Peptides against a protein of PDB entry 5B16. Designs and how they scored, part 128

Target 1, 136 residues: chain A of PDB entry 5B16
Amino acid sequence: TPSRINHNERLEFLGDAVVEFLTSVHLYYLFPSLEEGGLATYRTAIVQNQHLAMLAKKLELDRFMLYAHGPDLCRESDLRHAMANCFEALIGAVYLEGSLEEAKQLFGRLLFNDPDLREVWLNYPLHPLQLQEPNT
Target 2, 136 residues: chain A of PDB entry 5B16 as posed
Amino acid sequence: TPSRINHNERLEFLGDAVVEFLTSVHLYYLFPSLEEGGLATYRTAIVQNQHLAMLAKKLELDRFMLYAHGPDLCRESDLRHAMANCFQALIGAVYLEGSLEEAKQLFGRLLFNDPDLREVWLNYPLHPLQLQEPNT

## One batch from the design tools (peptide; made by RFdiffusion4, then SolubleMPNN)

Design b2_p30_2_s2
Fold by OpenDDE base, seed 4:
Structure b2_p30_2_s2 (fold): chain B 136 residues (1-136), chain A 30 residues (1-30)
Amino acid sequence: as target 1 above (136 residues)
Amino acid sequence: DLEAQKKALEELEKKLKELYEKRKKEEEEK
């Protein structure tokens, strides 16, 4: 329905910002000596549709998208794009209904399968203002 | 360039691993 589409688009809009922000902040603090170009490169790599689609697949959003929107997603590229958007909407929803911390945790858990890398990513100092956000 | 970005992700993971090892060492020294 148009209302559902609009809602998802709004969540996607929010999620895009959250993903962008979290990525930026983590990279900034993790690599204090890395130049802007390098930071931007990593950020772009993380938030690109192809990568977000890979993250989405971990949540079986591919199956969801094919189930819910199969007729409109006959092309694999279209599916990846839709998955990325859906992933953003999910993150947006988690932030909206939960917290930035919850969004951070979910995003971080999906970013890295290696628990060591995940720990480094998730447990590095973040922006001080983020400490004001509740965990739940 | 998707290939370049893929490489960037690999480099990122490498750097994160280095940070992990560094942190581990520091914790062991405490």
Scores: peptide ipSAE 0.561, ipTM 0.900, DockQ to the pose 0.896
Fold by OpenDDE base, seed 5:
Structure b2_p30_2_s2 (fold): chain B 136 residues (1-136), chain A 30 residues (1-30)
Amino acid sequence: as target 1 above (136 residues)
Amino acid sequence: DLEAQKKALEELEKKLKELYEKRKKEEEEK
């Protein structure tokens, strides 16, 4: 059987895909008139390690990581990378043990502190051609 | 770079806010 380390790495692998997928789907439906380049720009911004680390901080994963791996995470960049990986593993675990919907809800809650933005993100248009886009 | 990505996130939030206001207005008109 795989070790705990291997298990976490596998969860990270899965979580990476889930985060990428959820982000892509929401952006796709939210901005039906936005070209691929624009969609990719937003997706990259959302799923990059720096941003995921910020989301991880909302779950106090920074404190968790320092507690569990403090000696190995002296550099800020190392901590951010570890936090991002841990966040991906968490999302992977939520998807695996729960559902895609649960992963979606958790991710959406963390993405935006503003409840209005959160609502829009989580309740995207059902049809990709729905003309409900900002004028900017 | 990180600054560009930060700006992208800010722009995204702005666009989402606009969508929120638009939806709110449409719901009020129903």
Scores: peptide ipSAE 0.546, ipTM 0.891, DockQ to the pose 0.914
Fold by OpenDDE base, seed 2:
Structure b2_p30_2_s2 (fold): chain B 136 residues (1-136), chain A 30 residues (1-30)
Amino acid sequence: as target 1 above (136 residues)
Amino acid sequence: DLEAQKKALEELEKKLKELYEKRKKEEEEK
């Protein structure tokens, strides 16, 4: 129904912002010496539709999308875009119904297959100035 | 382009791995 479509698009809108925000925050703390251009490059790579579609595939959203919208997704590029949108909507829903922390955890778990990398991503080090603050 | 972004992701993972190893080393030294 049109109402469902509008709702999903709204969730996608929210999820897009959440994904970008979380990505930005983590990159900022993880790489305190990296210039803005470098940070932006990593962010773009993480939040691009192609990458989000890959994350969506881990949740088998491709099967869901083909079931729900198969005729409209005959092109691979269309499927990827739809998967990315669906992923964003999911993150948006998790944030909306749960919390930013829950969205963070879900996103982080999907970003990396290596649990060690997940740990680093989710438990980023404090900024050097934050470490020194108690002594100042 | 997509290839450049793929390379960026690979580089990111390398950097994260380096951070992991550094943290591990620091923990072992404590």
Scores: peptide ipSAE 0.560, ipTM 0.899, DockQ to the pose 0.931; fails the geometry check
Fold by OpenDDE base, seed 1:
Structure b2_p30_2_s2 (fold): chain B 136 residues (1-136), chain A 30 residues (1-30)
Amino acid sequence: as target 1 above (136 residues)
Amino acid sequence: DLEAQKKALEELEKKLKELYEKRKKEEEEK
């Protein structure tokens, strides 16, 4: 429905910001001596559609996309783009209905299959103001 | 480009692994 489409687009908008923010914050504190250019390079790599689509596949969103929109996703590239958007919407929804912390945990769990890397990413100290982020 | 970004991700994982090893070493020294 038009309302559902609009809602998804809004969630994508929110999710995009959340993913961008979380990525930026983690990179900032994980690498205190890395210059802006390096930080930006890693951020771009993490949040690019191709990578987000890969993360989406871990949640089997590809199967969902094919089920819901199969006829309209005849190209693999279109599927990947749709998965990336869906992933953003999901993160947006988790943030909206849960918290930034919940979004952080979900995103971090998906970023790395290696549990050691995941631990480093998720458990590195962040800015104290992060605890003051409003929940919905 | 895509290839450059893939390399960036690889480098990121490398750096994170280094941080892990550093943290592990520090914990073992305590």
Scores: peptide ipSAE 0.557, ipTM 0.899, DockQ to the pose 0.894

Design b2_p30_2_s4
Fold by OpenDDE base, seed 5:
Structure b2_p30_2_s4 (fold): chain B 136 residues (1-136), chain A 30 residues (1-30)
Amino acid sequence: as target 1 above (136 residues)
Amino acid sequence: EEERLEKALEELKRKLKELYEKRKKEEEEK
């Protein structure tokens, strides 16, 4: 259905922005002394299709995709891309229907299997230098 | 490129772990 496709694409569009934003914010606060290039590298690594597809797999979206769109996903790269898009759409939906906080929590939980890393990511400490900066 | 990004991701995780350990140490000292 064209309407469904359009809706999914719109959610993907929104989700892409949310994922990008959340990633950027967390990296920014976690690494106050890291230059833009380093931040950008980490962000790219996190939001790349392959990585998002891996996150999507944790939600078993691969099974869903194969079930719903198997004939169209013969190539691994196509599947990864589709899964990444689906993941973005999901995050977009969570943000849209819920909140940014909920999207943050979901994304953070999926990013790291290690609970210690997850804790740091979700509950990053404020750097002393950040305390001296104007509120933004 | 994918390999480079994968390495970056691993580095990120390592740095996060370091942050965790620092936090843990600081909390224990308080």
Scores: peptide ipSAE 0.599, ipTM 0.907, DockQ to the pose 0.918
Fold by OpenDDE base, seed 1:
Structure b2_p30_2_s4 (fold): chain B 136 residues (1-136), chain A 30 residues (1-30)
Amino acid sequence: as target 1 above (136 residues)
Amino acid sequence: EEERLEKALEELKRKLKELYEKRKKEEEEK
């Protein structure tokens, strides 16, 4: 069996793809008149390590990381990077053990503190996405 | 880069808010 570290890296790989995909799909349908450059800009902003680390902090992953790896993460930049990776692994695990819909809901809830923005993001007509969801 | 990131996110949130208001008006008219 793979080591726990190897398993986490695999989950991170999967989660990275899920976050990228969900972000892309939502932006695509929410802004049908926005050109590719604009879509890419927003996607980059959402999936950047700095932003994902911020989302991870909402789940108190920073406390988890400091507990498990405090001495190794003394630099703020190292902590942010580790938190972003851990967040991706978490999303990957949610997708793997649950569903794409569950990953979508969790990610959307964390993206926006404003409930109005959250509602728009999560409840926009994304019928094609639901139809093509993997059987998980 | 951090400032650019924040600016982009703020703009996104602004656009989403506009969509929210538009949807709200449409629902109220129905």
Scores: peptide ipSAE 0.604, ipTM 0.910, DockQ to the pose 0.885
Fold by OpenDDE base, seed 3:
Structure b2_p30_2_s4 (fold): chain B 136 residues (1-136), chain A 30 residues (1-30)
Amino acid sequence: as target 1 above (136 residues)
Amino acid sequence: EEERLEKALEELKRKLKELYEKRKKEEEEK
C-alpha cells in the first residue's frame, strides 16, 4: 500500500501542475486586457480545494472516497481535501497515459455545467505550442 | 477569502457568458 500511496502523490503533483497550466493558458487568451492580479485571482478560484472537490463530486468521487477511506475522513474538510487530491491525481493520470488535449477536454467539460460557457472556454484560440507528452 | 474566491468564480462565469453572447450576435449579423 505504501508504494501505491506514493504513486498517487506523484500523480497529484503532476495533475496539480497540469490543472494550473491549463487554467493559466485559457485565462490568458480569453481575457487579454485583464491585469495579472485579476488573472491570478480567477486561477486561484478555479484550482482551490473547495472548487476541485466540487468538480470531483461530478465524477462521484465522494462515494468512492467514503467507500475506500471512510474511517479516515472524520470531517467534511478532510473529505474535500482528499477529493481535490484525487481529482488532481486523475488529471495527472489522464495526461500521463493520454495527452494534454485529453486532460484539457475533460477538465473543461467538468468546469462548466452551462454548455455555452464550456464552448467559449474550450474553443477560444490558444497557443499552438504544447508540452511534450512523457514517454510511457 | 473563500467567499472572495467564490465571487470571483461567479464573475468569471458572467464574463464568459458575455463573450458567448457577443460571438453569437456577430455570427447572426453575417
Scores: peptide ipSAE 0.609, ipTM 0.910, DockQ to the pose 0.867
Fold by OpenDDE base, seed 4:
Structure b2_p30_2_s4 (fold): chain B 136 residues (1-136), chain A 30 residues (1-30)
Amino acid sequence: as target 1 above (136 residues)
Amino acid sequence: EEERLEKALEELKRKLKELYEKRKKEEEEK
């Protein structure tokens, strides 16, 4: 039986991939003429710990972290890192228990407070296979 | 580096806004 720590780390691993994938796909479709370097820069900016921590704060994960891990988080940078990891684990869990679509919607809602930007980000076509659901 | 990436995020948001305005304009012209 895997430990809770191992499970959380595994979810972080999955979530990291999902966040990076969703970011990559959306950037790819949104900016068809942007070179790889530019796409990579935007992706890095979106998925960096500092940014993910800001997204996590919108879910009040900062309070949760201080409650659960306060003594271990002596530095602001440590808190940001932990929040980013927790955010990744959350996205991983949403994907695992729900769907990629649910992860996409949650991530998109958190990425932008501006509804106009959110609309542009979320309302871009994904590959048809990504929208296909398994037969029940 | 973090500052550079923050500026990149701002630029991204600006570009997204431009896309939004462009889409809006196209819809209004129809």
Scores: peptide ipSAE 0.611, ipTM 0.912, DockQ to the pose 0.860

Design b2_p30_3_s3
Fold by OpenDDE base, seed 5:
Parts: C-alpha cells; sequence; structure tokens
Structure b2_p30_3_s3 (fold): chain B 136 residues (1-136), chain A 30 residues (1-30)
C-alpha cells in the first residue's frame, strides 16, 4: 500500500490527465474551426498552475493549504504550485471515486463564474469531424 | 510573469468567445 504522500502524488498524476483531457475535449467541440495551435493555446492557459491555483482558491483550498502546511508555503509561487497540485489531486480523486462526469461538472463549474457560460462549456454542440486540410 | 500575463489574456479571450457562443445560441432559440 502506497504511503499517503505517494497516494496524493498518484492522484495528482491522474488528475493532471483528467484536467487536460476534459479541457481538450470541450475546446475541441466548442471551437470546431479553431486550428490546433489555437486549441493548444487555450488549453495551456486553462491548465497552467496559476489558473488551476485560482480554481483551487474557489474551493478554498488556499485556506486548507495554509492550515495544513503553514510556513512551508510562505512564497506565493510555492502556494500556487501546491494549490495547483492539490487541485489536480482533487480532480483525480473525484474521477477515481466518482466518475468522469462528476469531474467534468466540478471543473466546469469552476472554470466560469457566469452560469450562462458554464452552460455553454458543459453543453457544447456536437459537430461532425472536421476534414483535415493540407499543410501549408 | 510575462507568460502568466499572456495566459491571463488568453483566458479573457476564451471567456469572450464563450460568451459570444452563448449569445448566438440565445438568439437562435428565440
Amino acid sequence: as target 1 above (136 residues)
Amino acid sequence: SSEEKRNEEVLKKLEEEVRELYEKRKEEEE
């Protein structure tokens, strides 16, 4: 049985993949005409540590982190990194113990404060596969 | 950092794009 630390790291590993996957899927469907570079740009912004830390803050994980780790997180950058990892672990746990749908819902709720935008993100239109164009 | 600021701008653009999609959908449903 893995240690608690190992367990958290494993959850983070899983969560990282889930976050990236969900992000990719939603972007893919929301922007059917957007080229790969544009999709990747959005994904990068969404999954960066700073953004994930912001999402974590919405869950008050910052308070949790300060409570649990205290002086070990004296720098903002350290806190952000820790929060991002914690967020990934949380998503991993939600997926592991729950479902991808639950992870999707949680992630979507956090991505946008506006419920209308959440609706768009979560309930994206289905599109046919786009034909690949020749490389230029 | 500059990179972080750039990403923040990207996120703002994303929000704008999603909002446009919302408005478009709303118009189509009316």
Scores: peptide ipSAE 0.638, ipTM 0.926, DockQ to the pose 0.938
Fold by OpenDDE base, seed 1:
Structure b2_p30_3_s3 (fold): chain B 136 residues (1-136), chain A 30 residues (1-30)
Amino acid sequence: as target 1 above (136 residues)
Amino acid sequence: SSEEKRNEEVLKKLEEEVRELYEKRKEEEE
């Protein structure tokens, strides 16, 4: 229904911002000496539709999409785009119904398959120089 | 696409960098 579509689009909007924010924050702390351009490059790669679609596949959203939309998503590119949007909506929903921390944990778990790398991502160290900055 | 390929390379680099951070942290804890 149109109302459901609108709601999903709103969640997608929110989720997009959450993913962007989380990505930015983690990159910022993980790489204290990396210039803005480098940070932006990593962020772009992380939040691109193709990558988000891959993350969505880990949650088996592809099966959901095929069930819900079927032949309308016959093109792989269309499916990827839809999956990325769905993933954003999911993150938005997790944030809305839960918390930013829950969204962070979910996103981190999906971002890295290796538990060790995941831990580094989620538990980023604060560089001594960063500790000298005023708190916001 | 070329853009997608570039981004994939960036993601690989990211993973490598994070791995290095992990190894460094591990060494510091030992």
Scores: peptide ipSAE 0.642, ipTM 0.927, DockQ to the pose 0.933
Fold by OpenDDE base, seed 3:
Structure b2_p30_3_s3 (fold): chain B 136 residues (1-136), chain A 30 residues (1-30)
Amino acid sequence: as target 1 above (136 residues)
Amino acid sequence: SSEEKRNEEVLKKLEEEVRELYEKRKEEEE
């Protein structure tokens, strides 16, 4: 329905900002000596539609999209774009209904398959309300 | 596309850099 589409687009708008923000903050703290150009290069790669679609696939949103919108997704590029948008909407919803911390945790879990790398990413920076581990 | 390929290489580099940070931290804790 038009109202549902409008709602999803609004969530995508919010989610896009959240993803951009989280990416920027973590890169900033992870690489304190990296110049702006390098930071921007990493950010661009992380937030591109192809990458976000890959993250969405880890949540099996591709199967969901084909089930719900299969007839409208005739090309792989269309599916990828839709998945990226859906991922942004999901992050937006998590932030809206939950918290920035929850969005951070979800995003971090998806960025890296290796739990050790996830830990490094998620610890930079530590959320003010997050308990610090002594040796991290 | 060439741009997508370039971004994939950037992501690989990012993973390598994060791994180096992990290894460094691990060594400091031992």
Scores: peptide ipSAE 0.641, ipTM 0.924, DockQ to the pose 0.876
Fold by OpenDDE base, seed 4:
Formats: structure tokens, sequence, C-alpha cells
Structure b2_p30_3_s3 (fold): chain B 136 residues (1-136), chain A 30 residues (1-30)
């Protein structure tokens, strides 16, 4: 229904912002000496549709999409785009119904298969200067 | 696309950088 579509689009809108925010914050703290251009490069790579679709696949959203919308997703590119949108909607829903922390944990869990790297991402070290800076 | 391939390389670099951070932390804790 139009209402259902609108709901998903709204969740996607919210999820996009959450993914962008979480990515930005973690990169900022993980790489205190990296210039804005470098941070932006990493962020772009993380939030691109192809990557988000890959993360979505780990949750088997591809199976969900094919089951629900198979006839409309004949092209691989269409499927990736749909999966990315669905992933954003999912993150949006987790944030909306849960918390930013829950969204953070879910996103981090999917970003890295290696639990050690995941731990570093989720629990980023603070640079000495960052500890001295206000509102960080 | 070429941009997608570039981004994939960026992601690989990110993983390497995070791994270096992990190793550094591990050494500091030992």
Amino acid sequence: as target 1 above (136 residues)
Amino acid sequence: SSEEKRNEEVLKKLEEEVRELYEKRKEEEE
C-alpha cells in the first residue's frame, strides 16, 4: 500500500542519517590525525549502496527481497539498491524502536567479520588531544 | 563501476588500518 511504502521510505531516511552519523563518529575517533578528505573517503566507501547491500546480505535480506519483490528485481543492480535501502530502513527501525547504541552494535557487528577488529571499531581509542577538547 | 572498485579498495585499506590499531592495542596491554 502507499502508506506502507511511505513508512519504509521514512525509515530509510532516518536510517541513512544514523548510518552516516555512526560512521562519521567512529572514523573521527579512530583516526585523529587523518584529514577531512581521508575521513570522507572512508565514509563514502562504508555508506555506498554496494557495501550496505553486502551488509544486508549478512542478514539474509536478499532472500527477503527476492521473496517479497522478486519479479521487480531482475537486475543485480536493482537488487543491490533495494537491499541497501532495506538495510537503511532496518537501521532506522532499530534506532527508532531501540536506541542509538543498539544501532551502533548492530552496524559494527556487520562491518567486520573479525571480532577483534569489530571490538576496535566499537570501542575506539581516544587521542590525548581529544580528551582535552570540549564537546567531542 | 570504477568508483565501486575504488571504494572496495578503500574498505580493504580501512580493515588494514583497524588491524594495525588492534595490534598496537594488544602490544600495549601485554
Scores: peptide ipSAE 0.638, ipTM 0.926, DockQ to the pose 0.930

Design b2_p30_3_s4
Fold by OpenDDE base, seed 5:
Structure b2_p30_3_s4 (fold): chain B 136 residues (1-136), chain A 30 residues (1-30)
Amino acid sequence: as target 1 above (136 residues)
Amino acid sequence: SAQEKANEAALAELKELLKKKYEERKKKEE
């Protein structure tokens, strides 16, 4: 199990970066007039542990965590933190075994229950001033 | 925490911004 634990931690490491990256990219393109501070504010809101834990709940990771680690997660805040980490590991796994696109689609689907918001998030036109920058 | 509440507010604001973008797109397509 030590090897498996290490593997999950590595996936979490990767997933954290993927979530951060995807969030950053989408915000960057969606809000070309928003300053860095504003971009960072929204990114923080999206990637904070509490929010990721909420997304994780949509995948029933809470049930998984209770099943696998229940005795160590008696406090609600501890469970949420663990769920967030597990969610990152999952995204990392999706990226690793699939693609960034697949990770993007999954993440976007979970981010917004409203299909209209989801559509905007996933499908945005490039701003004319952004056309000169490399595709991300 | 206060920070968490601030983040939640920011998230709500983001969703409103996205909604506005959606409505703007819809109007342009009409």
Scores: peptide ipSAE 0.611, ipTM 0.920, DockQ to the pose 0.902
Fold by OpenDDE base, seed 3:
Structure b2_p30_3_s4 (fold): chain B 136 residues (1-136), chain A 30 residues (1-30)
Amino acid sequence: as target 1 above (136 residues)
Amino acid sequence: SAQEKANEAALAELKELLKKKYEERKKKEE
């Protein structure tokens, strides 16, 4: 329905911001001496549609998309784009109905299959306000 | 695309950096 589509688009809008925010915060704390250009490079790599689509596949959103919208997704690239959008909407929903912490945990678990890397990523506490380090 | 390849390379590099951080922490705990 048009209402559902509109709602999903709004959730996607929110989720996009949450994903980018979480990514930025983690990178900021993980690499305190890395210049802005490097931070931006890694952020782009994490939040690009192709990567988010891969994360969505871990949740089997590809199967969901094919079931619900198969006829409209004739190209593989269209499917990947739709999966990325759906993933953003999901993160947006988790944040909206749950918390930023819940969104962080879900996102972190999906980002890395290696539990050691996951631990390193999630080991940094997040704060609603990104405070600049005075001596950095 | 070229940009996608660059992003994939960046992601791989990031994972290597995180791996190094993990190993460093592990050594400090020993």
Scores: peptide ipSAE 0.612, ipTM 0.919, DockQ to the pose 0.781
Fold by OpenDDE base, seed 2:
Structure b2_p30_3_s4 (fold): chain B 136 residues (1-136), chain A 30 residues (1-30)
Amino acid sequence: as target 1 above (136 residues)
Amino acid sequence: SAQEKANEAALAELKELLKKKYEERKKKEE
């Protein structure tokens, strides 16, 4: 359905921004002495399609995508790209229906299998204005 | 791709940095 596809693309657009934003904020706080180039490098590493696809696999989005769009995803690279997009849409939906905090928690939980790393990542405060972001 | 490999390396480095931060925090708590 074109309408549903359009809606998903819109959620993807939103989710992409949320992922980028959260990543940027956390890196900023975690590494106060790291130059912009380094921050950008790590952000790119986190938000690249290949990595997001890996996170998506943790949510079994790969099976979903193959079921829904298998014929269009014959190549592994195409599947990864689609999975990354779907992941972004999910994050967008979580933000839209829930909050930035909920998106942050979900993203953080998926980013790191190691609970120690997860704790370090999540336990840095976000900007006060972000904490005041109204829920939809 | 080369860029993807570079990104993977960067991600690994990030995780190492986070691990160091964790260990440092634990040490301070002792």
Scores: peptide ipSAE 0.615, ipTM 0.921, DockQ to the pose 0.786
Fold by OpenDDE base, seed 1:
Structure b2_p30_3_s4 (fold): chain B 136 residues (1-136), chain A 30 residues (1-30)
Amino acid sequence: as target 1 above (136 residues)
Amino acid sequence: SAQEKANEAALAELKELLKKKYEERKKKEE
C-alpha cells in the first residue's frame, strides 16, 4: 500500500542517519589520530550500498525482498539497492522503537564476522560525557 | 566498478587496523 511504502521510506531516511552517525562516532573514537580524509574513506566503505546489501543478506533480507518484490527486482543491481534501503529501514525501526544502543549492537554484530574485530568495534574508551547521554 | 573496488580495499584496511588494536589491547591486559 502507498502508506506502507511511505512509512518504509521514512524509516529508511532515519536509518540512513543512524547508520551514518554510529559509523562516524565509532571511527572517531577508535582512531583519534586519523585525519578526516581517512575517517571519511572508511565511513564510505562501511555505508556504501553494496556493503549494506551484504549485511542485509546476513539477515536473509534477500529472501524477503524476492518474496515481497520479486517482479520488480529483475536485475542484481536493483536487488542490492533495495536490500540496502531495506537494511537502513530496519535499523531505523530498531532505533525508533528501541534505542540507539540496540541499533548499535545489531549493526556491530553484522559488521564483523570476526568476534575479535567486533569486540574492538563495540568496546572502546568512552568520552566522559557519553556516560551522561540518553540512549535515544 | 573502480569505486567499489576502492571501497572494498578500504574496508579490508579498516579490518587490519582493528586487528592491530585488538592485539595491542591483549598485550596491555597480559
Scores: peptide ipSAE 0.614, ipTM 0.921, DockQ to the pose 0.889

Design b2_p30_4_s3
Fold by OpenDDE base, seed 4:
Order: C-alpha cells, then structure tokens, then sequence
Structure b2_p30_4_s3 (fold): chain B 136 residues (1-136), chain A 30 residues (1-30)
C-alpha cells in the first residue's frame, strides 16, 4: 500500500475519533436532560457515512473523488462511503495540523446551513448541572 | 429505512436546536 494511502487511512482513523468526540461533546452540552439513548441516536445520525458524505459534498469532495477514483466509484453507495472517509481524513488533518478548535469550527459550519443554528451548536450554553463539568 | 430514519432524526435534531435558539432569544428579551 502506497504511503499516501496509508497516510489517508491514518488520518481517517484520527478524524473518525475527532468527529465522534466533537459530536458527543456538543450533544452532551446542548441536551443536558436527554438520556444516553437519545444522545447516542443523534450521534449515530450525525456521524453516519451518509450524513458525512452529505457534509463532504458541501466541500465538493465528490468532484475530487470522482476525479481521483472515478472508475472505482461507479456506484452511489461506494461514492458516499468514499466521501465519508475522505471527510474524516480531512477533519483528521485539520485537527493534526491545526487544532481541535479548527476542526470544531469546520465541522460546525458544515452541520448547519443556518448561521443562527450554527451559533447555537458551536457556542452551546453551559447548563447548571454541567457547570462543574470539566472544560471540553 | 435506516437512511430515512436517520434523516428524520437529523430533522428532529435541527428542530431541537431551533427550540434552544428560541429559548435563548426569549431569555435575552427578558
């Protein structure tokens, strides 16, 4: 396996964790009264390949993937999966070369088209029961 | 089915975030 592929896979691995973490943290703070099952449900929906592929499309990663790997991505499902992986790799790279904050900002900007909703997501209020929680 | 379900979940999430936004607005107005 070429070094570039290995690098991308490693970045994807890292990005997967970052996306999972950011999603978890924001959901946790946004919905302090929501049970774990509900939190997990939202997280699953957010981090699923289909959704991440949708976010990736906003960055036109689909065009990139088709250009670079078109012959291998003739099926829509394959493209979505590849886009999701690429998105994770991107987030991983942003985190690695930048910061968690930068990854958070990028992810948040893509999650919500509405800037007001985006603001709520990015700048969640600290709830009374969470004030004693460690900074995340 | 799973895809449709997840889409509905995401819609629900957005609505909940909207509710939070509205609550913030009301609190700021008071």
Amino acid sequence: as target 1 above (136 residues)
Amino acid sequence: ETEKENEEILKELEEKVKELLEKRKKEEEE
Scores: peptide ipSAE 0.621, ipTM 0.915, DockQ to the pose 0.900
Fold by OpenDDE base, seed 5:
Structure b2_p30_4_s3 (fold): chain B 136 residues (1-136), chain A 30 residues (1-30)
Amino acid sequence: as target 1 above (136 residues)
Amino acid sequence: ETEKENEEILKELEEKVKELLEKRKKEEEE
């Protein structure tokens, strides 16, 4: 239905922002000495459709998409794009219906299969200068 | 090729996170 399509598009819009935000924040804290260009490079890689689609695959969204859309997603590029959008919508929904923390946890869980690396990402050490940031 | 580039960037990121992990382990042992 048009209403559901609109809802999904809105969730995707929100999710895109959440993914971008979470990625930015974690990179910022993880690499306090990394220049903006480097941070942006990592962020770009993380939020690209190809990568988000990979994360979506971990949630078996590929199977879901094939089930729901089937022949419309025969091309790999189309599937990846759809999966990325679906992933964004999912993150948007998690944030909207849950919390930013829940979105953070889910995203971090998917970014790293290694639980130790995941912990580093989720529980980053704060640089002394970052401790002085009032709004962080 | 852009995809390949992104994959390499992600690998680099993972290596950097590993380095941070090792630093944390070392600090915890001290």
Scores: peptide ipSAE 0.617, ipTM 0.914, DockQ to the pose 0.858
Fold by OpenDDE base, seed 3:
Structure b2_p30_4_s3 (fold): chain B 136 residues (1-136), chain A 30 residues (1-30)
Amino acid sequence: as target 1 above (136 residues)
Amino acid sequence: ETEKENEEILKELEEKVKELLEKRKKEEEE
């Protein structure tokens, strides 16, 4: 429905910003000696549609998308874009209904399958402005 | 081409995170 589509587009807008922010902050603290160009390169790789679609697949959003929108997704590229958008909307919803911390935890769990690597990513300090966000 | 390049970038990132992990482990053992 138009109302649902509009709502999802708004969530996607929010989620895109959250993913961008979290990625930027973690990279900044993880690699204090890495130049801006290197940071930007890693960020681009993390937030691109292809990678976000891969993260979405870990949540089985591919099955969801094919079930709900299969006839409209005849190409793999279309599916990837749809999955990436859905992933952004999900992160946006988690932030909106929960907190930035919850979005951080979810995103981190998906970025790394190895729990030890995940802990390295998640345990670096975040920007103090995170404290201004509501917590569940 | 772009896809392959980005995959290599992500692999490089993971290796860098592994290096940080190994440093942490060594420090804990000392």
Scores: peptide ipSAE 0.620, ipTM 0.914, DockQ to the pose 0.822
Fold by OpenDDE base, seed 2:
Structure b2_p30_4_s3 (fold): chain B 136 residues (1-136), chain A 30 residues (1-30)
Amino acid sequence: as target 1 above (136 residues)
Amino acid sequence: ETEKENEEILKELEEKVKELLEKRKKEEEE
């Protein structure tokens, strides 16, 4: 259905932005002394299709994609890309229908299997210098 | 190759987060 395809693509678009934003914000606060280049490097690694596909696999989106689009996903690279897109669409949907906080929680839960590391990622303390400049 | 590089970057990130965790634990113990 063309309408469904368009809707999914729109959700992917939104989800891509949400993932990018959340990643940027968390990295910014977690590493107050890290230069922009370093922040960008970590962000790129986090949001790359390969990584998002791994996150998608945790949600068994691979099984879903193979069921829905098996004939079109014969190549591993195609599957990874499709999984990443599906993951973005999911995040987009969570944000759209729920909230940014819900998207944040879901994304964080998938980023780190270790609950303690997850806690660090999700609930970072504001650095003293950041506290002095809350609008920066 | 780029994929492997990014995987290494992600591993580095995880280690950095671990370091932050350890720092928090030490601060809580003080």
Scores: peptide ipSAE 0.621, ipTM 0.915, DockQ to the pose 0.910

